# Designs tried in a protein design run: peptides against a protein of PDB entry 5Z08. Part 203

Target 1, 168 residues: chain A of PDB entry 5Z08
Amino acid sequence: RQKDEWAKKTSSLMKQLDWFIGEHLGAMLAAEELGGPVVGELMEIDPDDLSAGFNAHGKLKKATSQPDLDRRQRRIDDIWGPQDEQGQAHKRKRGADEALAASAEMRDLIEQLMNKLVEAGGDNSATYVEIPRESAAARFLVRSKVAMFHPNDARRLRLVDFGRDLDD
Target 2, 222 residues: chain B of PDB entry 5Z08
Amino acid sequence: GLPRLIDAIEEASKIPAKRRQTPIKPTIEKLTTHLYTHGASPDSLLRLADLLTLRNHLDQASLAAITRNLYPSSTVSDEVVLRFIGALGHGQLKPTLALQALFLRWLVMVYHLLENPGVLGQVYGVLFDLLDTAAIRPQLCHLLALVTRRKHVRPFRIQAILTLSRQTGGDPNLTGLLRVFKNYYPEIIVGDATKGRASAFKHPDPQWRQHLDEIQQRRSEA

## One batch from the design tools (peptide; made by RFdiffusion4, then SolubleMPNN)

Design b2_p21_3_s1 (from b2_p21_3, 8 letters changed)
Fold by OpenDDE base, seed 3:
Structure b2_p21_3_s1 (fold): chain B 168 residues (1-168), chain C 222 residues (1-222), chain A 21 residues (1-21)
Amino acid sequence: as target 1 above (168 residues)
Amino acid sequence: as target 2 above (222 residues)
Amino acid sequence: MLRSLIEEISENLRKIKLLDE
């Protein structure tokens, strides 16, 4: 009985997660991959700071070159701006496809991270997921303090275990 | 009825104001009048939550007017709550901070009508992390004061509020939230920076509450 | 929202796993 209740609750929470990823994060992550604004819950990342990217430690890189604010605004406007009808349909479809792809990538990454944490049985070394690239999804999870990179290997990402780190 | 008004507004929301054949304001006024008189069903609430939280071409005044008249005729589902929570924070695709403050105020005023109040406890971290956003902090602290349970009162959150209280010069809403925390952990030393006046988290709008109660009573008689 | 959801899901999954052991 208790197991079934927890399973139902978990299923409900997963549906909420899937909704949140699909309806809110996917489009924003796709925009970030295309060089749009960085998705963050907390960070008033100064739009100027967003241009600098993040180092392997999730710290803002110093903006070296002034990337043309105009190019980013154009890309944002190209993704979300009023486009002409025929070009809009193809760009909307492309934007929708990119948002779907970003949602799927985020969902898969979260699932891998959660599974590794559960499987590791408390071994922190076994909790790392190998990521093929530093995606917008991976960066978002790190910025949100949900995940962290391995100190010596930016290709390895783990879920932050909020339960254990609070008892220290 | 209400569904047809929502249909018309949904269709209009897809079109920039300058390209609309008909002004939307009369339809918004009909919607808000209907909501004030009858409230919104759970299904209508979900549709309205999408209109309020998703990026569309509706003007801020219309969105605010809908939010101010968003009386539930029944319960508020987890899905509706999550729409509003997902709309919080900074981002170009998110509603304005002014509208977010109205959403938080609404959640405070309808908290007793939530199908599952525990849903807000599940997203507690999200709400807590937004405390640095000054524009929504008053309503956010009020909502957190309702939602906070012992499991949420962690050392890092205590320290975060204390730090933010010092940085803000003793915001009375943060002091109010610390008093809620102190109810669970009496040993919390509310430092000198928090000796200021604490918010009592009174109901934001007594007239709105009374009108909500009248709408809810009609449901119990049906 | 995402952090809190992931935390709660992960906690529930751990609890479920402990019951299956």
Scores: peptide ipSAE 0.206, ipTM 0.437, DockQ to the pose 0.513; fails the geometry check
Fold by OpenDDE base, seed 2:
Structure b2_p21_3_s1 (fold): chain B 168 residues (1-168), chain C 222 residues (1-222), chain A 21 residues (1-21)
Amino acid sequence: as target 1 above (168 residues)
Amino acid sequence: as target 2 above (222 residues)
Amino acid sequence: MLRSLIEEISENLRKIKLLDE
């Protein structure tokens, strides 16, 4: 009985997670991968600063040359902005496809991270997932304090175990 | 009907106001009038939640007007709740903090109509972590006061409220929330800074409540 | 939201695993 209740609750939470990833995160992560704004860092960035664009580290590029800002803002507006009529149908499809791909990547990464944490049985060394690249998904999880990189290997990512960190 | 009005607004929301062929205001007024008279079905609520929470070209006054008239004719699904919760916090893609405050106020006012009140308990951490955002804090504290259960009252959250209360000079809403926590753990020392006037978390809008009750009664008779 | 969901899911999965042991 208790197992079934936990299983049902887990299933419900997974549906919520899938929804959140698909409806909210996927497009944001896709924008970040395409050189758009960094998800979560935008919380502290003045809208006016977003116009300055982001460097490879997700930091606001100082307002150097105007033209690259317009291209990035246009891409952000093209991906996230209200889409104008004709030429945007193809951009819409591309944006939707990229958002779907980003959603799938995030979902898979989270699943791997959770599975490794459960399988490790408390061995922190066994909790790391090898990631092929530092994706927007991986960076987002780290910024959100959901995951952390291995201190010596940026290709290894683990889920933060919130249960232990509160008892330490 | 309501679905057609939503269709028109969804289409208009994709286009900047200056490029619209027709003014959207008359359609918004028709929508809000319809919502006031009949309320919104679960399906319509979901569509309206998307319009309110997703970035589009609708003006803030229109979004606020829709939110103020967002009477459920039936229950509120978990999906609708999660749309509004997902819209909370800082970020360029998120609604304004003023609109977020209206969403939280709405959630307080419709809390008794949730299909699963436990859904808010599942996202308790998300709501709690936003308490530092002054613009939405009053409504957050009220919602948390409704949602809080013993499982949520953890030492770190007690300390977080106490710290934030000190930093804010004893915000009455935080003091009110801490009193709710104290109901589960009487040993919580509400320090001298919390001796101030606590919010009683009264219903935000009695007229809105009365009108909601009228809409809900029509459903029970049908 | 994501953090809270992942935390709760992970906790539930651990609880399920402990019940299967």
Scores: peptide ipSAE 0.216, ipTM 0.437, DockQ to the pose 0.521
Fold by OpenDDE base, seed 5:
Structure b2_p21_3_s1 (fold): chain B 168 residues (1-168), chain C 222 residues (1-222), chain A 21 residues (1-21)
Amino acid sequence: as target 1 above (168 residues)
Amino acid sequence: as target 2 above (222 residues)
Amino acid sequence: MLRSLIEEISENLRKIKLLDE
């Protein structure tokens, strides 16, 4: 009975988490990955605003074609490229795709972090997740004080266990 | 001699620590002492670069100790440089980010001994794309500050570093690199992206520099 | 909100695991 209640509660909380990530964080994280503002400085980024790109001041730029863009900047420019009607639709779609990708990355990372914390059984050395890159998702979790990097290896991230840190 | 010490460490590196018949630590200490006293020849540097950058069974403390004592007795070849550059980034087969930071620091400290400093300019994109990795960013920015030429200061890289600077709340190392960029393009507005102080990119280890100079002087007298 | 959710979820998962042991 108690297990089932906790399972139901967990499921409900996971749905809330998924909603929060999908509806709010995904677009902001995608914007950050694409050179936009840091998550938390802008309250709401419309996925449509993700189509316009950001200027050197972090403000939405009108789409300018820049030729010699590296792969990351090409990815940015392909998301933020020239505003032809077809280009705008492609940009909006790509902005949405990047928001979805960022949401999925955040969700997966959180799940891995939670699972490792549970599996470790109190061994802090076993709580670290190896991250393939320092993503906007990882940085956000660290800034929000939800996660922390290993002191000697920033490829390793762990969930902060607030319950134990309060008892010490 | 140094080659025999490297041979012993290479063989030990193939075997897990628990399966070694003899402790490797005494051999590592002999190696680091030798390197500190005499430096490493170009051939020895290449072999040591392979030991440091390729996945093996050496412990992180030993790898760090070798890197901290990796004094070139002569020049540093393109091949050695490329071994260290190839070891940068994320991946299970790559060295730890802590060790990568030591490699970048080493490249900064030996930059004046490179046979061809232009080799780093050829891999500029690889280095620049790693700026988002916080653990190596300080040393990476310093290396990029040395390597950057007008040809590298492209609009997309200007935008990328401005963006990353905002995202990091004005990392002093990024601000320092932006100042280097501004030397080539004065119109770059650093202040809007950077609320912080710029790094001056001072030599990472003055004592290491002095000791390197002593090793290099012995070569000129021989 | 996010922090509180993650903490509560993690706590519940730990409780569930302890019951399965």
Scores: peptide ipSAE 0.216, ipTM 0.331, DockQ to the pose 0.209
Fold by OpenDDE base, seed 4:
Structure b2_p21_3_s1 (fold): chain B 168 residues (1-168), chain C 222 residues (1-222), chain A 21 residues (1-21)
Amino acid sequence: as target 1 above (168 residues)
Amino acid sequence: as target 2 above (222 residues)
Amino acid sequence: MLRSLIEEISENLRKIKLLDE
């Protein structure tokens, strides 16, 4: 019974995580990968302000009533977009593809990090995920203090276990 | 002497720590003490560079200790430089990024002792392509700041630094490198890419510098 | 938000694992 409740709660939280990554984080990570503003510096800003998007200078735009997808695309277009309409459409598609790729990368990375933490059973040495590159996703997790690099190998990333780090 | 200490460490480096009959730590301590007192000759530097850069069974603490005491008693050859440059980047056979950062720091600190400073300019692309690696970026930017010449300041590299600077939130080291680029191309706008203060690329270790100068002075008197 | 979600998920997964042991 308790296990089932925790499983259900976990599933619900995972859906929220997936939503957050897909709807908000992916575009910001894609923008960072494409040379846009760093997401971690913006997390000190109201989430509502984050939704407003950023101009080519990495400054917060005023909250426009545009859907989050259009905001993502507009942000990418503002950073990289040729001023021409055809260039904007190609940029929009590229930006959407990059946002999806960034979302998938972040989701996969978080899943690997969580799985390794669970599998390690308390062995901190076993909690590390090997990352192929220092991605915007990896950097974001580190800036957010959700993950940390191995002290001697920045290709190895682990989830910060706040529960244990407080008890030790 | 130093060659015998290196011989002992080379042999120990072939054997896993758990299978060594004798602890290597005392030999490492003797080596580092010798290096601190006398420095390393060009020949010894090459052998030590191989120990530091090639995959072996030496522990990270020992490798770091050797690197921190790697005082040249004379010049630094191109071959030694190329060993350290070849050890940079990502790969299973490469040293840890922490150790790579120490190598880059070392190259910065001994830059004035290079037999041919131009050798670093020849491998500029290799160094530049590693700027995305956060763990080594501070030392890498410092080294690039020393090495950069007009021929290296290309539009694609300017754009790459500007992009990376935005991606990093204006890393002061990247800003510092952009300032170096601006010396060759004044039209580069650093402020648009960087909200932060540029690194001044100060000497990483003034005490190490002073001790190196003392070792080098003994050579000039001999 | 992300941190809190990941922490809570991780905690729940640990709790689930402990019950399976």
Scores: peptide ipSAE 0.213, ipTM 0.330, DockQ to the pose 0.220

Design b2_p21_3_s2 (from b2_p21_3, 10 letters changed)
Fold by OpenDDE base, seed 1:
Structure b2_p21_3_s2 (fold): chain B 168 residues (1-168), chain C 222 residues (1-222), chain A 21 residues (1-21)
Amino acid sequence: as target 1 above (168 residues)
Amino acid sequence: as target 2 above (222 residues)
Amino acid sequence: MLRTLLEQISVGLRKLKLLDE
């Protein structure tokens, strides 16, 4: 009974995370990789507020009926797009492709980080994932205080152990 | 007059110091004194720009002294600007990075006297690509801060500054340049990489500015 | 939110692992 409840709860949370990555983070990370706005520190965002997405200043937008991804992509295109209609179409396509790539990278990175954390059984030395490059995804996780680089090796990233009191 | 002094230095610049019959230092001192007192005409500026930027046998101290006294008596032509821009970067035929930093500083100080300030905007890419060169970065960022317009603020350049800022541990000059970019696009979040004090890009030499103004005023009275 | 989600997922996964042992 307890195992099934935890499995169901964890599965639900993973679906929410996957949705959040796909619908919100992917476009933002893609924008950063393309030299757009850096994604700010995620303030404590209520799950309900996550659906509202982030403005250009990293602040939560009010939930509007249109997916924030489309609005953000449109805004990126408006800011950086060529004035020509053909140029806008190419940028939209590129932006969509980059958003998918960024989402995939973030998903993979989070999965690796979580797996290492679980496998390590409390050994902090075993929790590090080797990252092939410093990506917008990696930087975002660090800025959000979700992950930390190894103090001596910027190619090694770990999740913050949330179960240990962040010794301030 | 100034043209004759330049002639003498041009001829001496063709000969290695060890083979010169007369020391060049007294002639350089006369030149720098003349420049300090009267400034350089557009024609003289071009000739001096060639002496400063082209490989010759002049010593670094002499080149630096000329650069420090390179007061325009009038305007600065596009041709003069392009000589200095062409001298930037790495290469055996290029001036030393220390001298390049002085050239960039000079361009900052005479920016308001350019016949066509837009010329620097046309070579913006060349300037921007040199930001990785630490020795010239402070002056280069200052010049770019003056030159930057909305058309120059592009995604790839934003990313390049952000990347370089991380690699340099948050160089305040890069942070300052990024703030200039942010003035055109407020959406640029200068992340924690900017925990550093941004440069304000103040005038590099107030005394030099004052003396330049005095030289410029004398021309308007003649 | 991301932090909270990741935290909760991590806790959940740890608990699941412990229950499988």
Scores: peptide ipSAE 0.182, ipTM 0.303, DockQ to the pose 0.249; fails the geometry check
Fold by OpenDDE base, seed 2:
Structure b2_p21_3_s2 (fold): chain B 168 residues (1-168), chain C 222 residues (1-222), chain A 21 residues (1-21)
Amino acid sequence: as target 1 above (168 residues)
Amino acid sequence: as target 2 above (222 residues)
Amino acid sequence: MLRTLLEQISVGLRKLKLLDE
C-alpha cells in the first residue's frame, strides 16, 4: 500500500516535470542554445509568468493562459531571425524542432541524473553522469542549484542530494 | 621633415640592430618628437602603420614609442585601419600581443577621426573572434563597444560572449560589451555572472586626447 | 518549482528503492 502510494505520487510528479519541461523550459533552453537569453533568473518566476515571455523591456508579459511554445518560438525568431516572410515559416518550424530537441535533452539528462542518484545508494562518487557537452540543459540545472559539476571535471554532472537529511 | 625620418627608420628596420652602423634611437626620438608636435599626415600614418605591423628589426621599445606618439594630424584612412586590424591575433609574423593592445587602444582613441567608421563594422567578425585572447580583450571590448551596431548583435555572438564571460569568471570588459548588446536587444539576460561591475569604457588616456585635440585644432586653423 | 519537483521525485524514488529492499 505505501509503495503504491509513493509510486503514484512519484509518477504524478514526473508527469508534472515532463509537462513543465515540454511546455515551459524547452523553448527557453532552445533560445539559449541558439544564443538567446540565459535561462536561470527565471526559475524564481512562477511557471505561468515564464509562459508569458518577456516584453521588449525584458519584463514579463501577462501570462497568456496557454503556454504556447509556438508563440515563444515565434518571439525568439522575431527577435533573432531576419524578418523575411519565407524565412519566418522555416524558422518557426526549426525553432519548434529545436524546442522539442531541447526538451528531449533536458528530459534525458534529468532521467540520467535521477537514475544515477538512486543507483549510487549514498555514494556521491557514483552519482555523476558524464555529459558530452555543456548544454543549455546542464547549465540550467547548475544555475538552478539542482545539479553540480564535478569540481575537477566539467564533463561530470550530478544532482544535488536533497535526501541526505532523510536518512539521518 | 617627417618623411626623411621615416625613410631612415625604414632603412634601419631592414638591418639587425647589431649590424647597424648608426644607432637608430636618436632618429626614433626625433620621429616621436615630431609626431608629438605636429602629428602624422595620412601618408605618414600609412608608412608608420607598415613599420609597426610588418615584421622588421625594430625593437619593441621603439615600436611602442612610435605607437604612443601616433597622433593623426588629419583623418585616418581605411587602409591604415586595416593594417592594424591585419596585425591582430596569434602568429609568428604578427606583432606581440602587447603591441597589438597598443594598436587597439590607438584605434579607440582615434575612432572619431576615421574617414569611414564603417570599415571597422566590416571587419567586426575578425575583431569579435579575438575576444578569447586575454592580453588584448580590454581594448578589444572597448573598440567593439564603439563599433557594435544592431546588425552585429547575432545569436551566436550573444552565446559566444556569454560563454566566454562564464569561462573568464565575468570579465568586466565582456560584461560591458554585453551591456552594449543589450541596448539593441533588451531581452538578453546576462544572469548572475554579470552582476559584476561592467567596464564603463572610459577614454584610455585623457592627456593623449587633449593633445590630439590641440593638433587637430591647428589643422583647422591652417 | 523545478527544484521542488526534482527534490520530491528524488525523495519518492529513494523511498521506492528502500521499499523494494
Scores: peptide ipSAE 0.192, ipTM 0.309, DockQ to the pose 0.249; fails the geometry check
Fold by OpenDDE base, seed 4:
Structure b2_p21_3_s2 (fold): chain B 168 residues (1-168), chain C 222 residues (1-222), chain A 21 residues (1-21)
Amino acid sequence: as target 1 above (168 residues)
Amino acid sequence: as target 2 above (222 residues)
Amino acid sequence: MLRTLLEQISVGLRKLKLLDE
């Protein structure tokens, strides 16, 4: 009975986490990866805003003025799709795809972190996940004080052990 | 100390092996032992980078041994990084491709100790253009996987890696790098090029990492 | 919100592990 209750509760929380990642966090993480604002500085980013891109200062580029990033995006759009009304649809689709990618990266990272935490049985040395890069997802988890880097290796990330108090 | 060992090796490096009065191997062994035990300071790293990257009379085994024991005791400067990057590629004055692969492996293993990881991003094009060099491709792809940011993922580079992947029969390192690109642009149509095995870009040497961590920990306690 | 969720999930997973032992 207790096990089933905890399983149900944990499953429900996982669904809430998945929802939070998919509906809110993904777009913000995608924006950060695009050079937008750091997650936590901007509360809401419309996926459509991701399509506009960000300047070097993390500010939303208004459609008109910055030619070089537009040239890069145009070359991608020129290679991968038409520039006009379909180009806006492609930009929106790209923003959505980037948000989906960021969400997937965050989900995968959290899953790995949680699995390692469970497998380690309280041994902090065994809880580290090797990350291929410092992603917006990884940075967000660290800023949120949910994860921490290994003191000597920024490629190793672990979940903060919130449950140490359970072993006492 | 380490500076004196480097001095001796620098002087020996100017002289052909057949003309040396004393064998260099014992000095190299002392150097590598010292590096293994204490690591190299930033200043020592720069001097060693010059020894490793500049054409001299040191034998390949000695250069490889130094590279395998090149534990930073502190950070790695941009200048040190640029010495190794400048040593990459084809040319009569360049180190051997085998040694270049060791340099790239080293850069992967010390990436977290770079004073400015962005320096590698600045030379991204130089690194990327070397992907056709099969002998260094595995380590190069691994380094690029660490260095790649959205700004580097350009259509021409996507096309270049796709083309090279086809030409190489789907090199798993290229597939791995392309997956990194796809993380920034999921819409990248990779076609058949990514259906193959991809490299996971695991740490090249866990024991080396552990030993590096021990050396770095001693610095943090000092 | 994320921290709270992850904390609760981590606690839940640990409890589940303890109950499986």
Scores: peptide ipSAE 0.192, ipTM 0.324, DockQ to the pose 0.285; fails the geometry check
Fold by OpenDDE base, seed 5:
Structure b2_p21_3_s2 (fold): chain B 168 residues (1-168), chain C 222 residues (1-222), chain A 21 residues (1-21)
Amino acid sequence: as target 1 above (168 residues)
Amino acid sequence: as target 2 above (222 residues)
Amino acid sequence: MLRTLLEQISVGLRKLKLLDE
């Protein structure tokens, strides 16, 4: 009975995680990979940055000369404004594809990390997953304090053991 | 007690209405009456959040009735909050947008009872990206107005609100949210699209608030 | 949110493992 309750609870949480990754996190990670805002990083807004506007990728355009307020709004509108229907459709499609890819990468990474943590039986040395690259997904997990890189090898990532603090 | 009512509803939720041996409506009415009178404990809130957010065979009217009577007797845990946030947006497994709007309204009304208000700040991006969904936008903007901190006010989000405001013809809720952003960055240029009326984000239901306060006072006396 | 979910899932998985032993 208790096992079934925990199984159901864990399954429910996994479904929520999958949903969160697929519906929300994937798009943000994709934006980061495309050179947009870093997920969970505080971009300081410099007034000059606000004035410069952002490129189509969410990067600060280099502040050219102090554009008039109206020029700033136009520039913002030109950058983020309705691109031609075709350009918007392509951008939306590409964004959706990148979001799906980022979601898949995050799911796979989390799954590997969790599996290693469970398999390690408390041996922290056995909990590391080898990552092929420093992805937005990997960086996000580290920034969120969910994962840690190996001190000597940035290709090795492990989950933070949240359970030790509960048994102590 | 409340746990037994939840047990009965959980079991009934697994079965299509046409195949139930007994009508669930009387049990829902007992549940909503109990919730109205006593509120829900943290444990009961979690179970009810699962019933409300996970796809099951409960009818929309019952789900809405439970949500409207979902008075916390104490605090609201991060886990409960995350269940409701995880239910937002478009998808076959998600609750209806009407029910999502009720969830957002509920989160606004119980915001002061959150064990960790920061949890909503952690999912700020998730909430913000749903602003294009017209059906939930009013409540979503209100929630974001409560949650927004300086760290969330980013250039791309400013631009996103400005763009969406223009596309919507100056939705007062978006203008209200942009005003909150301006509190952190006064230099934010509100284009002509935002010269409209801003929402004041008043409490959605003063009667519900009063009743919640009465339930919460009973806890302090116990 | 992600941290909380992962924490709870990790706790759940550990509990399940312990109950299987």
Scores: peptide ipSAE 0.191, ipTM 0.356, DockQ to the pose 0.267; fails the geometry check

